# Designs tried in a protein design run: peptides against a protein of PDB entry 5K2M. Part 100

Target 1, 273 residues: chain A of PDB entry 5K2M
Amino acid sequence: MRIGITYTVLRREEMAIKERAGEFGEVVMLHEDDLLFPGNYDLDVVIIRNVSHFKALYTARLFESEGIPTVNSSRLIFEAGDKLFATLRLAGKVPVPEWKAALSEGGALRVPDSLGYPLVSKPVFGSWGRLLAKVNDRDSLEAVLEHRKWMKNPLYGIHYFQEFVEKPGRDIRSYVIGGEFVGAIYRYSNHWITNTARGGKAEPCSDPEVEELSVKAWEAFGEGALAIDIFESEKGLLVNEVNPNMEFKNAARVTGADMAGKLVEYAVEVAKT

## One batch from the design tools (peptide; made by RFdiffusion4, then SolubleMPNN)

Design b2_p18_1_s2 (from b2_p18_1, 6 letters changed)
Fold by OpenDDE base, seed 3:
Structure b2_p18_1_s2 (fold): chain B 273 residues (1-273), chain A 18 residues (1-18)
Amino acid sequence: as target 1 above (273 residues)
Amino acid sequence: MIKVSELPDPFPVELPDE
């Protein structure tokens, strides 16, 4: 068994994955600078750990074109890594925040007629709450739309909105790998955008409802390793988004779950199919 | 410059090319 690991930066997650992969076979670390295609890669499977969504997506697709399976697959990265495409999968299987998508400014201006105020504007791609806006009124909506017109990437012209969900000062992040629930954490934040980057406290989440919902959310995609972001709302648990390129350092530390081992085990299973 | 290692859980983001 020869296991490739693609990476941009060698984080604690990549180190843990490397260590665990070494128990199953030969490990080949592949920095982004090492990736040229077409290439002669002697690998049975590749674990994709590129930081960039698009670099991860294209890396996965390039290995697949050479007959080498990837974890995650390019299909999963594409569908789960786009907030709108992820919503389309999730909405048929699990509770999600109410949402609207518009393809023009004129369409976007009508979104409050159905969602009301406050609402949340999200880009379809991005991380760490970048370009998330809480839109409280018409003037704020017009301002967000005006700024989007001048952004260079055409994907900013895809207007994705959600209802504003009041959270109890935290959210839930769960992990499902190969259909198995691995663990979950509470992430505490004083801001409506829960982000661990600001020194937020993480605590273990042991809730059977979270476990069941997380597995159902994974089943909407039916493959791979996903981190799942869940909101606690007055309406119950809502699946907000999924991440096909998960960080798990804090979750592994807090829960004691062997997330790196589970990811490698799944990659080895994928290599054998 | 925030070290990429210090970046919180990236949902797939295009990092600007250095």
Scores: peptide ipSAE 0.008, ipTM 0.470, DockQ to the pose 0.075; fails the geometry check
Fold by OpenDDE base, seed 1:
Structure b2_p18_1_s2 (fold): chain B 273 residues (1-273), chain A 18 residues (1-18)
Amino acid sequence: as target 1 above (273 residues)
Amino acid sequence: MIKVSELPDPFPVELPDE
């Protein structure tokens, strides 16, 4: 068994994956600078750990074109890494925040007619709460839309909105790998954006409802390793988004779960299919 | 209780230029 690991930065996660992969076979670390295609890679599977969503997506697809399976697959990265495409998968299986998509400014201006205010404006791609906006009124909506016109990437012209969900000063991040629930944490924040990258604390989450919902959310995609972001709302648990390129350093430390080992085990299974 | 300050800074996502 030869296991590739692609990466941008050697983080604690990549170190843990490397260490655990060494127990199953030969490990080949592949920095982004080492990747050239077409190539002759002697690998049975590749674990994708590129930081950029797009680099991860294209790296996965390029290895797949050489007949080498990836974890995650390019399909999963594509569908799960886009907030709108992820919502389309999730909405058929699990409770999600109420959402609306518009493909023009004129369409976006009508979103409040159905969702009301406050709204959350999200880009379909991006991480760490970048370009998230709480839209409280018409003036704020117009401002967000005006700014989007001047953004170069055409994907900023895809307007994705959610209802604003009042959260109890925290959200939940769970981890499901190969259909197995691995663990969950609470992420605390005094800001409506609970993303841990902006500060806060993490605590273990042991809730059977979270576990069940997390597995169902994973089943909406049916493959791979996902981090799942869940809101505690007055309507109950809502699956907000998923991440096909999960960070798990804090979750692994807090829960004691062997997330790196579970990821490698799944990659080995994928290599054998 | 883990301080979230140990999370890596947001990495610049390279967006394709227009």
Scores: peptide ipSAE 0.007, ipTM 0.452, DockQ to the pose 0.067; fails the geometry check
Fold by OpenDDE base, seed 5:
Structure b2_p18_1_s2 (fold): chain B 273 residues (1-273), chain A 18 residues (1-18)
Amino acid sequence: as target 1 above (273 residues)
Amino acid sequence: MIKVSELPDPFPVELPDE
């Protein structure tokens, strides 16, 4: 078996994946600079670890076009990596925060009629809380919308909003790979954007409800490896978002879960299909 | 227990149009 690993930066995750993949076969590390298509890649499967969502998406699709399966698939990267598309999948299976989407400024200005204030403005793409805005009032909404008009990427014209969820100073990140719950952590933060907050803590999360919800959230997509962000709310657990290009170094260290091994095992299964 | 400061910092993701 020959296992490709595409990467932008050799992180702890990629090192762990490489090490574990070596137990199953020959490992071919493919930096972004090594990728040229169409190619003649002799690989049974490719693990996609490109940092950029779009580079990951296109890399996956390019390998798939050559008959080489990828983990994650381009389909999963596409659907899970877009917050709106992910919400559309999730909303039919699991509790999600209340949300609205608008395709124009005029539509966006009516969102508070349904969600009220405060609400959260999110770009449909991006990670680490980038361009998340807590919108407390009409003036703030107008300001966010005005700024979006001057952003070059047309995807910023897709207006995705969510209710503001009061969190207990933490959120949950869980991991599901091939339909198996692998582990979860609490991420502590004093900031409403838990993922970007400096000085917080990560602790193991051992909650059967989180495990069940995480698996159900994964089942909304039905394939691949996902990190799942879950909020603890007054309404119970809410699945906020999923990530098809998960970072797991901290979760693996905190939980002791073999996330890299589970990812490789799943990739090997995909290669055999 | 790991400090959240060790959690992923905002990674510069190239926007496709940059």
Scores: peptide ipSAE 0.007, ipTM 0.444, DockQ to the pose 0.068
Fold by OpenDDE base, seed 2:
Structure b2_p18_1_s2 (fold): chain B 273 residues (1-273), chain A 18 residues (1-18)
Amino acid sequence: as target 1 above (273 residues)
Amino acid sequence: MIKVSELPDPFPVELPDE
């Protein structure tokens, strides 16, 4: 078996994936600079670890065009990596924060009529809480919308909003790979954005409700490896978002779960189908 | 409570150049 691993930066995750993949076969590390298509790659499966959502998406699709399956698939990356598309999948299966999408400024200005204030403005793409805004009032909404007009990427013209969820100073990050719950952590932050990339603390999360909800959230997509962000709210657990390009070094360390091994095992299974 | 090591600064997601 020949396992490709595409990457932008050799992080702890990619090193762990490489190490574990070596137990199953020959490992081919493929930096973004090494990727040319069509390339006639001799690989049984490719694990996609490109940092950029779009680079990951296109890389996956390019390998698939050569008949090489990917983990994650381009379909999954596309649907899960866009916050709005992910919400559309999730909303049919699991509780999600109340949301609205608008395709114009005029539409966006009416969002508070449905969601009220405060609300959260999100870009449909992006990571680590970039361009998240807590919108407390009309003036703040107008400011966010004004700034969006001057952003070059047309995707910033897609206005995605959620209710502001009051969280207990933490959120939950769970991991589901191939439909199996692998583990979960609490991510602590004094900021309303609880993403661990901002220097938070992590603790193991052992909650059967989180496990069940995480699997259901994964089932909304039905394939691959997902990190799942869950909020503890007054109305119960809410699935906020999923990530088809998961970081897991902290979760693996805290839980002791073999995230890299589970990912490789799943990729090997995909290669055999 | 385990301190989460700072992930390296958010890599600029290269927006597709228009």
Scores: peptide ipSAE 0.007, ipTM 0.460, DockQ to the pose 0.067

Design b2_p18_1_s3 (from b2_p18_1, 6 letters changed)
Fold by OpenDDE base, seed 4:
Structure b2_p18_1_s3 (fold): chain B 273 residues (1-273), chain A 18 residues (1-18)
Amino acid sequence: as target 1 above (273 residues)
Amino acid sequence: MIRVSELPDPFPVELPEE
């Protein structure tokens, strides 16, 4: 078994994946600078760990074009890594926050007529709560929309909004790999953005409802390894988003779950199909 | 060296130490 691991930065996750992959076969570390296509790579599977969503997506598709399966697949990265496309999948299977999409400023300005205020503006791509805006009023909506016009990437012109969900000072991140629930954590923060990359504390989450909901959320996509962000709301549990290129160092540390091992095991199974 | 400014989804160069 020859396992490729693509990466942008060698993080704790990539180190753990490398270590665990070494128990299953030969490991080939592939920095983004090493990736040239077509390349005729001699690999049975590639674990995609590029930090950029688009780099991950294209890397996966390029390996697939050479007949090499990837974890995650380019299909999954595409559908799960876009917040709007992920919402479209999730909304058919699990409770999600109320959402609206608009394709113009004029459309976006009418979103509050449906969702009210406060609402959350999100880019359809991006990580670590970057460019999330709590929009409390018309003035703040206009400001966000104005700023979006000056952003270089045309995808910033895709306006995705959610209702603002009041949370109990935390959210939940769960992990499902190959349809198996691996673990979950609470992420605590005094800020409305609870992402651990912004200084949130992680604690174990052992809740059967979270486990069930996490598996159902994964089933909306039906493959791969996903981190799932869940809100505790007055309406019950809501699946906010999924991440097909998950960080798990804190979750692994806090839960003791072998996230890296489970990911590698899944990649090995993918290589056999 | 990936210029963060050239990525369609730029990430922080310094990953916050968690």
Scores: peptide ipSAE 0.018, ipTM 0.511, DockQ to the pose 0.247
Fold by OpenDDE base, seed 1:
Structure b2_p18_1_s3 (fold): chain B 273 residues (1-273), chain A 18 residues (1-18)
Amino acid sequence: as target 1 above (273 residues)
Amino acid sequence: MIRVSELPDPFPVELPEE
């Protein structure tokens, strides 16, 4: 078994994946600078750990074009890494926050007629709560839309909105790999954006309802390794988003779960199919 | 800090410490 690992930065996650992959076969570390296509890669599977969503997507697709399966697949990265496409998958299987998508400013201005205020404006791509806005009123909506007009990437013209979910000062991040629940954490923050990347504390989450919902959320995609963001709301648990390029160092530390090992085990299974 | 060319958006970001 020859296992490739693509990466942008050698983080604790990539180090752990490398170490565990060494127990299953030969490991080939592939920095983004090493990736040229078409190429002659002698690999049975590639674990995709590129930081950029789009670089991860294209890297996966390029290996797949060489007949080498990837974890995650380019399909999963594409569908799960876009907040709108992920919502479309999730909404068919699990409770999600109420949402609207608009393809123009004129459409976006009508979103409050359906969802009311406050709203959350999100880009369809991005991480660490970048370009998230709590939109409390018409003036704030107009400001967000005005700023989006000046952003050069056409994807900023895709207006994705959610209802604002009141959370109990935390959210949940769970991990599902190959359909198996691996673990979950609470992420605490006094800010409405609860991402640990913004200084939140992580604690273990042991809740059977979270486990069941996380597996169902994964089943909406039906493959790969996903981090799943869940809100505790007055309406119950809501699946907010998924991440096909998960960070897990804190979750692994806090839960003691072998997330790197589970990812490698799944990659080995994929290589054998 | 991740370079702009490495991100899907036009803004450089620091990798947050999880």
Scores: peptide ipSAE 0.017, ipTM 0.521, DockQ to the pose 0.229
Fold by OpenDDE base, seed 3:
Structure b2_p18_1_s3 (fold): chain B 273 residues (1-273), chain A 18 residues (1-18)
Amino acid sequence: as target 1 above (273 residues)
Amino acid sequence: MIRVSELPDPFPVELPEE
């Protein structure tokens, strides 16, 4: 077994994945600078750990074009890494926050007629609350839309909105790999965006409802390794988003779960299929 | 035609280690 690992930065996750992969076969570390296509890669599977969503997506697709399977697949990275496409998968399987998508300013201005205020404006791509806006009124909505008109990437013209969910000063991050629930944590923050807080405490989450919901959320995609972000709301648990490029060092530390091992085991299974 | 290298991209942010 020859296992490739693509990476941008050698983080704790990549070190752990490398170590565990070494137990299953030969490991080939591939920095982004090493990646040229078309190429002759003698690999049975590639674990995609590029930091950039788009670089991860294209790297996966390029290896797949050489007949080499990837974890995650380019399909999964594409669908899970876009908040709107992820919502389209999730909404048919699990509870999600109420959402609207608009493709024009005129459409976006009518979103409050359905969602009310406050609502959250999200770019379809982004991490850790980047470019999230809590929109409390019409003036705030107009301001967000005005700024979006001048943003460089055309994807910022895709208007994705979500209801504002009141959270108990925390959210849940769970991990599902190959359909198996691996673990979950609470992430604490005093800010309405829980994931951007410096000094956020992580605690283990042992909740059978979280486990069941996490597996169902993974089943909406049906493959790969996903981190799943869940809100605790007055309506119950809501799946907010998924991440196909998961960080897990804090979750592994807090839960003791062998997330790196589970990821490698899944990659080995994919290689044998 | 926007080059991939010119696209704003989501990057994970490491949570501080406890």
Scores: peptide ipSAE 0.021, ipTM 0.496, DockQ to the pose 0.219
Fold by OpenDDE base, seed 5:
Structure b2_p18_1_s3 (fold): chain B 273 residues (1-273), chain A 18 residues (1-18)
Amino acid sequence: as target 1 above (273 residues)
Amino acid sequence: MIRVSELPDPFPVELPEE
C-alpha cells in the first residue's frame, strides 16, 4: 500500500495522519510544491490535506484523472465545501437553519421579507467565520451588498443567507468518517461565531441525538470524512455546515478519538475498492 | 508560488497554535 498525503502546511493533523498511515504502508508526503500533473504517480490512494478549498478540489480531481482515488473525493470537496451546495444536500435529510439564496442584489434585498431580521450573510466558501455578517437591519444589508460589489471573486455575487440562530454560547462540531461517528465537541465562545480558531474552548460532547444527526448529515453526501457543525437552537439541533477539509487536533485531544487513524483506515478501504 | 493570501479563499499562513 502506497499512501499519498498532499499538504500545504504540516499541521498536527498532517503529522498524526502521516504517523498512522505509516502503519498501513509506505507514506509519500507531497507538499504543494511537489505536485505536477500529469505526474504518473505510483500511489494507491491520496489523502487530501491542502488548506485551500480550491487547491484541495483541484488536487483531488487531478489525482482522480490518473486513476488514483482520493480522500476526500473531488465530488465531496466540491459539494460539501460550498455552503449553498452543502445546504441543498442537507436540507432534504436533516434540520438546517432557515436559508435563502439570491443571485442579484435585487433578490438579496427581498430576503428579509421571508427570513426577517436578524439574519446572517455568508459567502458560499471560506472558513473560520470569515466574511460572516450578522445583519440586523436594512442599512446593514445594503452595506454588505455594497461591499460585495467590489469583491473580485465572482462567487461573492452568490448571496447566501441564514436565519440568525440564538445559541447557548456554544456550538457542536462532530466528525463522521466513512459513515461512522468518530466523536464530537462543544465549542464555547462569547461571540456569536463560536469557532475554536477564534479562541473558543473545546469540551467533549456525548449526546446520542448529535451522533444520530451527524450520521444522517454524512449520509446526505454518502462518502468521505466530514466535520459537521451543529447548532443547539430553540427549535432543536440544526446542521449549519459541513467541512470536507476538517481540522481535528482539538477534537482528538479533547475526546481521545483517533480521528487520524479512522481517516487512514477509510483511505485504505477506498484504495481497495 | 501563489501566496495563500492571493487565493480566493485566503487562509492565514500561521494557524493559531491552540
Scores: peptide ipSAE 0.022, ipTM 0.513, DockQ to the pose 0.261; fails the geometry check

Design b2_p18_1_s4 (from b2_p18_1, 8 letters changed)
Fold by OpenDDE base, seed 3:
Structure b2_p18_1_s4 (fold): chain B 273 residues (1-273), chain A 18 residues (1-18)
Amino acid sequence: as target 1 above (273 residues)
Amino acid sequence: MIKVSELPVPFPVVLPED
């Protein structure tokens, strides 16, 4: 078996995946600079670890076009990596924060009639809480919409909103690979955006309700390896988003779970189908 | 206890520069 691993930066995750993949077969590390298509790749499966969502998506689709399966698939990366498309999948299976999508400013201005204030404005793509806005009133909504008009990427014209969820100073990140729950952590932050590089702690989360909800959230997509972000709310657990390009070094360290091994095992299974 | 700052965060989508 020949296992490809595509990457932008060799992180602890990629090193762990490489090491574990070596136990199952020959490992071919493929930096983004090595990727030209069409190509003649002699690989049974490719593990996609490109940092950019769009680079990961296109890399997966390009390998698939050559008959090489990928983990994750381009379909999963596309649907899970877009917050709105992910919400559409999740909302049919698990509790999610109340949400609205608008395709115009005139539509967006009516969102508070349904969600009320405060609400959260999110871009459909991106990470690190970038361009997340807590919108407390109409003046703030108008300001966010005005700024979006002048952003060059047309995807910023897709207005995605959620209810503001009051969290207990933390969120939950769980990991499901091939339908198996692998582990979960609490992520602590003093900011309403918990996923910030501004310090805080990670601790193990051992909650059967989180495990069950995480598996159900994965089943909304039905394939691959996902990190799942869950909020603790007064309404109970809410699945906020999923990540098809998961980072797990801290979760693996905190929980002791073999996330890299589980990812490789799943990739080997995909190669055999 | 691991610092959240050490949590790899999903990287920015590099939009194609027009």
Scores: peptide ipSAE 0.007, ipTM 0.382, DockQ to the pose 0.068; fails the geometry check
Fold by OpenDDE base, seed 4:
Structure b2_p18_1_s4 (fold): chain B 273 residues (1-273), chain A 18 residues (1-18)
Amino acid sequence: as target 1 above (273 residues)
Amino acid sequence: MIKVSELPVPFPVVLPED
């Protein structure tokens, strides 16, 4: 078994994956600078750990084009890593925050007619709450839309909105790998954006409802390794988003779950199919 | 309650350079 691991930055997650992968076979660390395609890669599977969503997506697709399976697959990265496409999958299976998508400014300006204020404006791509905006009024909506016009990436012209969900000063991040629930944490923040990358506290989450919902959310995609962001709302649990390029060092530390091992085990299974 | 350190993820948002 030869296991590739693609990466941008050697983080604690990549180190843990490398260590666990070494128990199953030969490990080939592949920095982004080492990647040239077409190539002659002698690998049975590649674990995709590129930081950029797009680099991860294209890296996965490039290996797949050479007959090398990836974890996650380019399909999963594409569908789960885009907030709108992820919502389309999730909305048919699990409760999600109310959402609207618009393809023009004129469309976006009508979103409050359906969702009211406050809204959350999201780019369809991005991590760590980047370019999330709480839109409290018309003036704020117009400002967000104006800024989007001047952004070079055309994907910023895809207007994705959610209802603003009042959270109890925390959210939930769960992890499902190969359809198995691996663990969950509460992420505490005094800010409406609870993402741990902005500084936070984590505690174990041992809730059977979270486990069940997390598995159902994973089943909306039907493959791979996903981190799942869940809100506790007055309406109950809502699946906000999924991440096919998960950070797990804090969750692994807090829960004691072998997330790196589970990811490697799944990659080894994928290599055998 | 365990403090989650900020991940120093140097995200260059590789915006596609035009």
Scores: peptide ipSAE 0.007, ipTM 0.384, DockQ to the pose 0.067; fails the geometry check
Fold by OpenDDE base, seed 1:
Structure b2_p18_1_s4 (fold): chain B 273 residues (1-273), chain A 18 residues (1-18)
Amino acid sequence: as target 1 above (273 residues)
Amino acid sequence: MIKVSELPVPFPVVLPED
C-alpha cells in the first residue's frame, strides 16, 4: 500500500495522518510545490489535505484522472465545499436553516420578503467565517450587495442567504468518516460566528441526537470524511454546513477520538475498492 | 423542545438588539 498525502502546510492534522498512514504502508508526502500533472505517481490512494478548497478540488481531480482514488473525492470536495451545493444535498435528508439563493442584486433584494430580517449573507465558498455578514436591515443588505459588485471573482455574484439562527453561544462540530460517527465538540463563542479558529473554546459533545443527525447528514453525500456544523435552535438541531477538508486537532484533543487513524483506515478501504 | 435560552452557556449570549 502506497499512500499519498497532499498538503499546503504541515499542521498537527497532517502530522497525525502521516504517522497513522505509516502503519498501513509506504507514505509519500506531497507538498503543493511537488505536484505536476500529468505525472507518473505510483500511489494506491491520496489523502487530500491542501488548505485551499480549489487547490484540494483540482488536486483530487488530477489524481483521479490518473486512475488514483482520493480521500476526499473531487466530487465530494466540490459538492460539500460549496455552501449552496451542500445545502441542496442536506436539505433532502436533514433539517437545515431556511435559505435563499439569488443570482442578481434584484433577486437578492427580494430575499427579506421571504426570510425576513436578520439574515446571514454567505459566500458559497470560503472558510473561517470569511465574508459572513449579519444583515439586520435594508441598508445593510444594500451595502453587502454593493461591495459584492466590486469583487472580481464571479462566485461573489452568487448570493446565498440563511435565516439568522439564534444560538446558545455555541455550535456543534461533528465528524463522520466513511459513514461512522467519530466524535463531536461544542464550539463556544460570544460572537454570532462560532469558530474555534477565531479563538472559540471547544468541549466534548456527547449527544445521541447529534450522532444520529451527523450520520444522516453524511449520508446526503454518501462518501468520504466530513466535518458537520450543527446549530442548536428553538426548532431543534439544524445542519448548517459541512467541510470536506476538516480541521480536527481541537476535536481530537478534546474527545480523544483517533480521527487521523479513522481517516487513514477509510483511505485504505478506498484504495481496495 | 428545549428553548435556546434554556441551554447552558458559559457566558451571556449576545443577541441582536432592536
Scores: peptide ipSAE 0.000, ipTM 0.290, DockQ to the pose 0.016
Fold by OpenDDE base, seed 5:
Structure b2_p18_1_s4 (fold): chain B 273 residues (1-273), chain A 18 residues (1-18)
Amino acid sequence: as target 1 above (273 residues)
Amino acid sequence: MIKVSELPVPFPVVLPED
């Protein structure tokens, strides 16, 4: 078996994946600079570890065009990596924060009529809380919308909003690979954006409800490896988002879960189908 | 247990048209 691993930066995750993949066959590390298509790649599967969502998406699709399956698939990267498309999948299977989408400023200005204030403005793409805004009032909403008009990427014109969820100073990140729950952590922060906040701690999360919910959230997509962000709310657990380009070094370290091994095992299974 | 400062942090990504 020949396992490709595409990457932008050789992180701890990519090193761990490389090491574990070596137990199953030949490992071919493919930096972004090594990729040219169409190509004659002799690979049974490619593990996609490009940092950029779009580079990951296109890389996956390009390998798939050569008849080489990818983990994650371009379909999964596309649907899970877009917050709105992910919400559309999730909302039919698991509790999610209340949300609205608008395709114009005029539509967006009516969102508070249904969600109230405070609400959260999110771009449909991007990671680590980038361009998340807590919108407390009309003036703040107008300001966010005004700023979006001047952003170059047309995807910033897709207005995605959630209710503001009051969290108990933490959130949960879980990992599901090939439908198997692999582990979860609590991420502690006094800031409402837990994933970008400085200071605090990460601890193992051992909660059967989190495990069950995480698997159900994965089943909304039905393939691949996902990190799942879950909120503890007054309404119970809410699945906020999923990430098809998951970072797991910290969760693996904290939980002791073999996330890299599970990812490789899944990729080997995909290669055999 | 790890510090939150060791959690995933914003990574520089080039967006289309950047």
Scores: peptide ipSAE 0.007, ipTM 0.380, DockQ to the pose 0.057

